# Peptides against a protein of PDB entry 6GMG, part 281

Target 1, 331 residues: chain A of PDB entry 6GMG
Amino acid sequence: DSDDRVTPPAEPLDRMPDPYRPSYGRAETVVNNYIRKWQQVYSHRDGRKQQMTEEQREWLSYGCVGVTWVNSGQYPTNRLAFASFDEDRFKNELKNGRPRSGETRAEFEGRVAKESFDEEKGFQRAREVASVMNRALENAHDESAYLDNLKKELANGNDALRNEDARSPFYSALRNTPSFKERNGGNHDPSRMKAVIYSKHFWSGQDRSSSADKRKYGDPDAFRPAPGTGLVDMSRDRNIPRSPTSPGEGFVNFDYGWFGAQTEADADKTVWTHGNHYHAPNGSLGAMHVYESKFRNWSEGYSDFDRGAYVITFIPKSWNTAPDKVKQGWP

## One batch from the design tools (peptide; made by RFdiffusion4, then SolubleMPNN)

Design b2_p22_5_s1 (from b2_p22_5, 10 letters changed)
Fold by OpenDDE base, seed 3:
Structure b2_p22_5_s1 (fold): chain B 331 residues (1-331), chain A 22 residues (1-22)
Amino acid sequence: as target 1 above (331 residues)
Amino acid sequence: STYSLTAEEAALINRAGQEAAS
C-alpha cells in the first residue's frame, strides 16, 4: 500500500556513506545511505555540493522511478525512447521454432518476441542519438540554433530521424524539459543542457481490449521500434503490469534504471542505478534499497517485463547527476 | 509538493529489486 510510503529524513551534507554491499554482481545499499552518496557525488550544482531537498527525497522514496526522478529533475515521461528489434530473427524463430513442452502458442510467440529485442543495440542507439544531440547543443544559444544543428548532424549521418516532424518527441524533447526553461537551469540556452539516458522495463501486453493471452504472455507486435530510427511509441504504456498466469502470481508495473551520461565505451562496464520499491521502513516492504548494477545485470530484466526502452532526456550541465564516470558502490 | 502520484504512476513494488536484495 502506497500509504506506507515515508520520505527519508535529511542527511547532513558532510555525512559520508557507509560501505555498499555486494549483491549478485550489484552494489546495494539502503536509501538513506544512497542519499549520503548522492550528496557527496551527484548533488553538485555549479560545482557546489547540495543537501538533497525534502522534495527530492520525496521523489526518491517512490522506488526505482524515484532514482531516475531525482537525478533527471522530473518524473519520467518516456516520450523519446529507443530500442532494437531483430525482425529476421523473430520471423525465423516463429517459422522454424516450436513451443517448449507445456508452452502455449501465445507463450511461445511472446517469448520469441522478447528474445528478439537486443538490449545492447537499443542502448547503443540511444547513446548514438544522445551524442548527436550533445553536438547540436554545444554551441547553440537558442532552440532554433539547436534544431538547425540537429538537422545538420542527422543529415551528415544519413539518419532517418531527420524525417521526424518538428512536433515529434525527438525534436520537442528539449523545449518540453522544465529545467531547460529554469533560470538556474538551461535558462533557454541549449548549450547549458546535455542529453542523458535512462531505461525502463515494462510489459508489452497492456491493451485491455486484446486477448487474455497477450496480457499474460506478451503482445509480440507491441512497442517495437520503428525501422531506421529505433523510436518506440510509448503512448500506449500505461504502467499496466503483466497479467497473472496462475493463481497468486503477481507482477510489478515497471523498473527504471538511471545511466545518465557515462562515457564508458564498453556497455558492459556501464553502471545503472535503480531502486527496489517505495520506502516503507515501518511497513511490510521495509526500507527502500538502491542498487548500482552493471549493464548485464540491468539488461537481463525479469519475467515481469518483456520490453526494455532506452530513453533520452536533458539536464543542465551544471548538475552533477550524470557524470562522465560512475563508480559502483562505496567506497 | 502538491502533486500526488497514483499507484499506477509510481513504482510501488519492484519485485526484481526485491529479489536482488534477498
Scores: peptide ipSAE 0.041, ipTM 0.749, DockQ to the pose 0.084; fails the geometry check
Fold by OpenDDE base, seed 2:
Structure b2_p22_5_s1 (fold): chain B 331 residues (1-331), chain A 22 residues (1-22)
Amino acid sequence: as target 1 above (331 residues)
Amino acid sequence: STYSLTAEEAALINRAGQEAAS
């Protein structure tokens, strides 16, 4: 119940964070302390520290999605999502593989599908596309110039994205970004914007009209990336959790991880920031905690989810919510 | 509102949170 959600109080701008603690190979802290770190490290607008506003604190209080929300400046729409799926592996395993002892056919198929996704390749694809977009943005002072640059870049790389419709999420993502239109943001100038990445974990078996088995064990055909482009149609993601397989079992709806625009070439060294749940310090869930995880820890996910997508959006270059280098924890 | 969340979207709990709360 989100009714117990509380907006974290304001933190003084000059307050330094307390040390993070290790947790499951991650750096962990309470949300209030993350706000302190955020103000010191990520809050800068045009090089000046900013106190996290009440609105931003409210966004943050929603949990894992809140971290992405406050750093991207908008609630995630997930329209420009990428993944990597090994179709050959999937087909071969279905044909030649066998269910484990006690595993149903549906469970087997769902598991095989999940295992056929490559999180690292999906992440790499998103980074590749973000890089192309950033090159297209660099000297473009209007959307037309950006789009022309983008098409040229894609053509030079023989990228299948060049064949996407002009109205596709790929080409429309920039103009649909609120901060692009803001005076203190992009001000309709693409060269003032940069591409950033976040990730979403979710359940494939969300179709209520499908079999119970798909809802319990996954839909092997759902949320696959398109060949060549790697684009995932996220339109059917309704934040519906996995169905229980036994009485009393419950699964959560999603997880979000913020990457931003880190330049670290080694995926394993990249840092992903995410939250555990909405902030309920006086409720049963307790205070929200923020985690800074390495890619391995993030990409591992949970049994609640069988899909991972890597999503591109945009933020103004004047924001420091997506620095080139992210340090895990504090100090 | 552009930032209006459904009940499902507002029920923002992940396994790490559940484990910590349990």
Scores: peptide ipSAE 0.046, ipTM 0.743, DockQ to the pose 0.066
Fold by OpenDDE base, seed 4:
Structure b2_p22_5_s1 (fold): chain B 331 residues (1-331), chain A 22 residues (1-22)
Amino acid sequence: as target 1 above (331 residues)
Amino acid sequence: STYSLTAEEAALINRAGQEAAS
């Protein structure tokens, strides 16, 4: 129960983190130690270290989403999401493949759909779009200039996103970013902002009006990216977990991974930061832990989820929560 | 913060946490 959640205590600004420990190919630490690292590495505003505020610590305490929340500056809205789906693979596998022994048809279709998503291509699409957006932001001093630049960039690349409605999440994302409007943030100056990326893992079978099988094994048709753009309609994502397939079985509602704005060209070398659960040091769940995973570890996901979306949002360039290079663990 | 998230809006548990605890 989220009622057991506790806000981690403040850490002295000068306190260095303890070494992270390896865990399943990733670096792991307790949340308080992550706060120490965060203050040393990611807290900088205009080049000056900052103590993580009580508000930020409270955000962080919400678990994996808290990591993205504290680093992006807002609770994830997930409106500008990208993925890659191989329709041909899906159709071919459904046609030529067969359920495994003991696998139901619904389970087979759900699995095939899940496997038809390409996490790396989805991530690359988001990075591509973020790059375009960053170019559009670079010398734009008002939103109009940004939008004009963006349209020009998209036209030059013959990108299908150029056909999106002006009110779409793609074009409205910047104006809907609180930090863009903040005096100490973007101050309504697009050139002071940069695009950043996080990822969400979630369950496709969230439609309560659909069959129980879809809720248990996935909805093969749900949360597919639009052709050409790669945009995923996230409006039906209500943080509903996978339905149990057996008595006593339970699944997690979601997972969030923070990427930021790393410039590492090799996807496999990128680092994703995420948490395990809300911070409950006095509860049954225990203290929250933070993980820094390579893309391979992150993109693998879990059986709890059959969708992965890569979401773009914006932060002020003055923040160091999305540095060009992220080092895994400590030291 | 004046806004309190519901359980559905918070990460109750993720699989990585469960695996690490086991």
Scores: peptide ipSAE 0.045, ipTM 0.746, DockQ to the pose 0.073
Fold by OpenDDE base, seed 5:
Order: C-alpha cells, then sequence, then structure tokens
Structure b2_p22_5_s1 (fold): chain B 331 residues (1-331), chain A 22 residues (1-22)
C-alpha cells in the first residue's frame, strides 16, 4: 500500500545540499537533500543544470526504483539483464553438499543456487556488453548502422550475443528506449545515446504454480543466465516478494541500484545509488532516504532476495545522470 | 499529470542496513 506516498516539494535550483551522513559504510540523506544534490550534480542537460521537475520528483518518490527511474528517464523494464551463474559449483554442491542443521532440502537447494551466482562477474559482464554497445553507438547515425556495428563488434570478439535473434531484447533495447526517440534526447540518432547500467535484486520463487517451498526458499532453476551470453530472461519477474517462512514475516518486493556509466575499473569502488522506500513523510514509513553505496554494500543485498541482475538501458549523452565519476555523499 | 503504479511496481519498504545474504 502506497496510498500515503507524497511527492517531495521542489528545491531551489541553486540550493546546496546538506552533508550526507555515514550509514553502514554508505552515504545517506533524506530525499529532499538528494534532490538538491541531483540538481547540482546530475541534472545537467547539455551542460546546464536543471531543476528537478514535478514529474521527476514524483518518479523519485517511489523509493529505490524511483532513483533508477529519475536517472534513466523511464520505469525499469529489465529486459536486457545479465548475470553470472556457476553451473559446476551448483551441481557439485548439490551432489556433495548437505543441508545445514535445521535446513530443509528445499532451503538447501535454494541457498546453493543463490550462492552460485557471482554478482561481480554479472556486473562485469554487463559492463563488457555496455562497452560493446557504446562502441557500436559511436558514429552510428541510424539504428541500422548501430545494429551493423554491434554485430561486427560481437563477431570480432566471438561473443555469443552475435547469435541472438534480431528481435531479442539485446538488439531491440535501443529502439524501445523512449529517450532515443525524443527530439531533445537521441532524436533517433544512436550516436547521441550511451549505455547505462542499473541493478535489480529480486526473489526467484515467484511462480505461483510452484511448490510452497520454492516460494519460501527460492527456485534453484529460475532466472539463470543463458550460457555464453549471460542474458537473464526476466519475463517471469512480477515483483512478487519472498513468501513468509514464519507468521508475521514479510519481505521486500525488490531493490534497485543505479550505477549509470561510471568508468572506475575497480568494481569495489563503484557507487550505487538507491532508496529505502516510497516517500511517506506523514506516514508510518516516514521520509524516503537515498543511499549511495559501494558495490560491496549493494551486492550484499538482503535475505529478501536470491537473485541479482545487472540491466543495460540507454540515456542521451546530453544527460548528466550517468557521469564517468560518482562521488559518494556530500560534500 | 500523475503517474500511478501498482503496489507491486512500487518500492514499499527497504532496509537501511545490510544483512547477510547467505
Amino acid sequence: as target 1 above (331 residues)
Amino acid sequence: STYSLTAEEAALINRAGQEAAS
């Protein structure tokens, strides 16, 4: 229930943010203060800072997804998602491992599957693909040129993505990006766009027709990346949270973290921006807070989730929502 | 104009602190 959600008020364009505070190894601030920072740092269009619009503030107010929403310019569709899964580790652990004391077989299998995902490798795969896409976007002034460049890049790298269907999310992602078609965005010019990355944490056991155990402890076979490509079929992700394992227990439906297009080579030094919940200053949840976390803090996730995906989308190069360098906190 | 999301599409709650994932 988000009936008590409130859109944060406008902040003056030149208002500087208050200092962020440390929180569990990350920088934290209230949403209004993030708006101030966003206006100073990320709001720039063609080099000119902008006041966050009412629409953007409304998007932001939806919580963690709102941070990704306002910075990407669209509600996450999650169609072009990547992960890394160690199949050998999974098989070996299932064969040779044993449930912990008090752990059910289903819980064991779910845990083993979760642990068989490598968040860092998944992130690196997404970065690799984003780099390929960015090269393909460069000097491509129509979609056909972009696609041709992309295919050539993939062929040169012997990347399995070269075998994807032309209608796959991989090849259709750009054309399906609203900002690509906007006059003040890409204006149908691929060279005006750049690939960006965000991450989603979610629950694997979302199939209502599956066993209760899978809904409680995870579906070991769900949301695995395809071999070679690393693509995850996200079509079955319906934002269904983990089922309670005890009375009164509740789990979060998802978490989103915004990375953008940082060039920091060390994954551990990259900054991920996310929110805690929808903005409800007069409600029980209180005001929304925004966190800027290091990769380790982000990738750790919560017990609410057993899957992490790294998603590629596109934004206009004229936007500064995905700068090369992100500074954690303020000042 | 306001954009309305379903409860399933909105971030309802999230923890401020980290917890062990495994």
Scores: peptide ipSAE 0.054, ipTM 0.741, DockQ to the pose 0.070; fails the geometry check

Design b2_p22_5_s2 (from b2_p22_5, 11 letters changed)
Fold by OpenDDE base, seed 4:
Structure b2_p22_5_s2 (fold): chain B 331 residues (1-331), chain A 22 residues (1-22)
Amino acid sequence: as target 1 above (331 residues)
Amino acid sequence: SSYSYTTEEANLINSAGQEAFS
């Protein structure tokens, strides 16, 4: 229940962060200390650091989604999502594999489907597309020029995305980004924007009209990427958690990880920023903590989730919430 | 903000947080 959520207090602009703590191979700190780091490192607009506003602190207080929210400038819509699924592996394992001891058929199928997703290839696809989009943005001073550039880039690469409808999230994502239209943001100039990436982990078995087994153990057919494009239809994602398999068991609705626009070529060296839960310092959950994880730690996910998507959105180049290089922890 | 906040929009608690701080 988010009723216990509290907005973290303001931090002085010049207050330096306390050292982060190691936690399961990642850097961890309390939310207020992350605000301090954010103000020193990520808050810059046109090269000038900014105090995190009350609105931004409120967004951040929502937990893992809050980290992506404050850094992207908008609540995640997840419309432009990518993943990689090995259909041949899936079919082969279903045909030739066997349920483990005590594993039901539904559990087996759900597990095999989960294991048929490749997080690294999904991430790589998103990075590839983001790079194409960034090239299309670079010298485009209106949306028409951007779209023309994008189509040319896709044609040159023989990318299946070139066949997407003009109303597709792929082509409409920029115009639907609030910061693109803001005077101090893109100001309707695509060349002032850049593509950024975040990731979402969620449950496949969200259809309330489906079998109980699918809700408990996953829907093997749900949220698969389209062949060629890698696009995932996220329209059926309603933030519904996995159904309990035992009395008293409960699962989390989602997890979000912020990547931004890091240029590190080695996926394993990229840093993902995420939160553990909404900020409830006076509640049972306690204060929100923020984690900066390497890709290995992020991509492992949790048993709460059987799907991962890598989503592209846009931010103004004048923002420093998505720098080329992210340093894990503090100092 | 014009955004309507719901409980479903907030992250509850993930496994890492539970293990570390519960």
Scores: peptide ipSAE 0.026, ipTM 0.679, DockQ to the pose 0.072
Fold by OpenDDE base, seed 1:
Structure b2_p22_5_s2 (fold): chain B 331 residues (1-331), chain A 22 residues (1-22)
Amino acid sequence: as target 1 above (331 residues)
Amino acid sequence: SSYSYTTEEANLINSAGQEAFS
């Protein structure tokens, strides 16, 4: 229950952050201190710092999803999602592998499926597609020009995405972005927009009509990327957590990590910003904390999740929420 | 119609998840 959720108070625009706490490849701070950093580093519109609005602070208070929300400008829809799955590895392990001691067949299959996803390759695919989109956005002053450019880029690269339907999330993502239509945003000019990336961790066994084993140990066939494109159908993701396997066990609904548009070529050096839970300073969960993690720490995830997706959306180039370089922590 | 946010749309990761990195 998020009944204890509260909106963090406003921070003065000129207030500098306190030092972050470094720990095991990540930097950690309380949400109010992140607001201070955000105002100094990421708040810029057309080169001018902005105080985080009450609405933005309200979005942020939702936890990890709030970090992505405030930086992308909209609640994540997750429609344009990518992943990488090694089908040969999966088949070979199922055929030749054996359950561990005490492991059920369903648990074994769920684990093998989870291990057959490659987070790094999924991330690289999303970056590849985002780069193609950014080239298509360049010098395109209407949606028609953008789509024509996109088709040409895909044809030149012999990319399977060229065969997607015109109504697919891939082609419709820009027109469905609110900030694209805003006067102070894209103003219907694709060349004013850029592609950005965030990631979602979630549970595969969300089908209520499926077996209890799939809900407990994962659905090996769910949320696999389409061959060639890497697209994941996210329509069945309803934020349903993993079912408990023992009395008293509980799992969380999802995790979100913000990458933006970093240009660092080495995936291991990229920084991912995420939160631990919704802000409840007077509740049992306590104050929200924000983490800036390296890719290794982000992609490792938790036992709560057996799927990771890398999602593309768009923001105006005038926003500084997705800079080319992200510095971990403060100072 | 304005979209109404539910508790299911909030992040519910507990503090124990943080311990994995502490």
Scores: peptide ipSAE 0.037, ipTM 0.694, DockQ to the pose 0.067; fails the geometry check
Fold by OpenDDE base, seed 2:
Structure b2_p22_5_s2 (fold): chain B 331 residues (1-331), chain A 22 residues (1-22)
Amino acid sequence: as target 1 above (331 residues)
Amino acid sequence: SSYSYTTEEANLINSAGQEAFS
């Protein structure tokens, strides 16, 4: 019950974290200890360490989305999302493949669709686009200059994103970022902002008007990236979980992983930060735990989800929530 | 339309976390 959610207490600014624990190939700790790490490593504004505010602690308390929320400064809108889908593989497998023993046709199609997504290529695409955006931001002192730079960069790279409408989330993402407009943030100066990345895992079969089979086993046609751009229309993502396939079965609505702006070229060495559930230390769920996972651990996902998207947003350069290098665990 | 979230939407319990820490 969401009513059991508790905001973690404040941690002293100078309190060092306790060591993280290994968990399923990840570094894991309780939320309060993550706050300690966050204050030491990620809290800096204009180079000054900050205590996590009550508001930020409240955001964090919501679980995996809370980790992305506190680090990005806003609740995820997921509008600028990227993925990679192998259409040829999908078509070929549907045509020539066969359901496994005991697998229904709908289950087969859902599985084939899920397997046709490439998480690594999706992540790579997001990083590529974020890099282009960062170049466009670097010397732009107003939105017009940013957009002009962005179009030039895309043209130089022959990127299909150059053909997106001016109202596309791709072009509107910066101006729709609250921290861009804040005096102590971007102050309407694009050159004060940088692109950052997070990922969302979710269920494709969210259409309540669709067949029960799609809700149980996935919608093979839902949330595919557009050819050339890699953009995913996230407008139909309403945080609806997978439907139970058996009595008593339940699935989670989403998972969020924070990447930020790491410069590590090897995707497998990148670190993704996420939470397990909302903080309920006195409830049945218990205290929230935070995980720092390598890409392989993050991209594996769970049976709850059949889609992964990599989303670009923006934060002020003065924030240290997205450093060039992220160290897994503590110390 | 601007994205709006509810407390219920933000309330997360992932399966792995529940299995590990329930």
Scores: peptide ipSAE 0.025, ipTM 0.680, DockQ to the pose 0.064; fails the geometry check
Fold by OpenDDE base, seed 3:
Structure b2_p22_5_s2 (fold): chain B 331 residues (1-331), chain A 22 residues (1-22)
Amino acid sequence: as target 1 above (331 residues)
Amino acid sequence: SSYSYTTEEANLINSAGQEAFS
């Protein structure tokens, strides 16, 4: 029941976190303890620690999306999303493979499609693009300069993104970022902003006009990246969960993982921060927990989801919600 | 497309995460 959601109380600015609990290669803690860590590590504005505001605590209380929300400064729009799909693998497996015992054709095709996505390559593509964008931002003091720099960078790399429309999420993402326009944020100066990354897991079979099989087992053709660019059209993602395949079965609508702007070159060593559910300490779900997972643990996902996208957005450089290095757990 | 959010959309329940790690 959504009515059970509670905003976590304020934590004193100087309160140190309790130790995180190791769990299956992840570090886990209750949301209030994450707030303590956040205030010590990620809260800094212009180098000064900040207490997490009531508004930020409210955002955080919404669960996994809340982690991305509080760190990015806005509710995820997911417009600039990347993925990698192995078309040859998909075609080959459909042609030469066969359903497992007890597996329907639709289930087989959905599974094969899911397995044809490469999470690591999708993540690397997002990092590549974020790096290009960051170079374009570095010395640009207005949006026009940023866009010119971006086009030059793309041309130099022979990147297919150079052919995107000026109104595409790729080129419009910066101007559509609220913190870019804020006086204490970017103040309309691109050089004060940096690109950051988060990931969303979701269900492909969201088209209510499609077959029940697609809603149950996935739509093999949905949410594929465009060739060359890696861009995923997220316009049809409406947070619709997977349809039950058996009585009593239910699935979650989405999962979000925050990466930020870590500089660790080894994808397997990167840390992803996410939550389990909205904060309901007095409800059946209980208190919200926050997880800091390595990429392997994050990218594995759940059966609830058959798509993973890596999304680029922007935050002010004055924020410390996306540091170069993220340490898993506490201490 | 519009990318507005509602409380319902943001109200995340990740049962798999809870079951696996809590």
Scores: peptide ipSAE 0.025, ipTM 0.685, DockQ to the pose 0.074

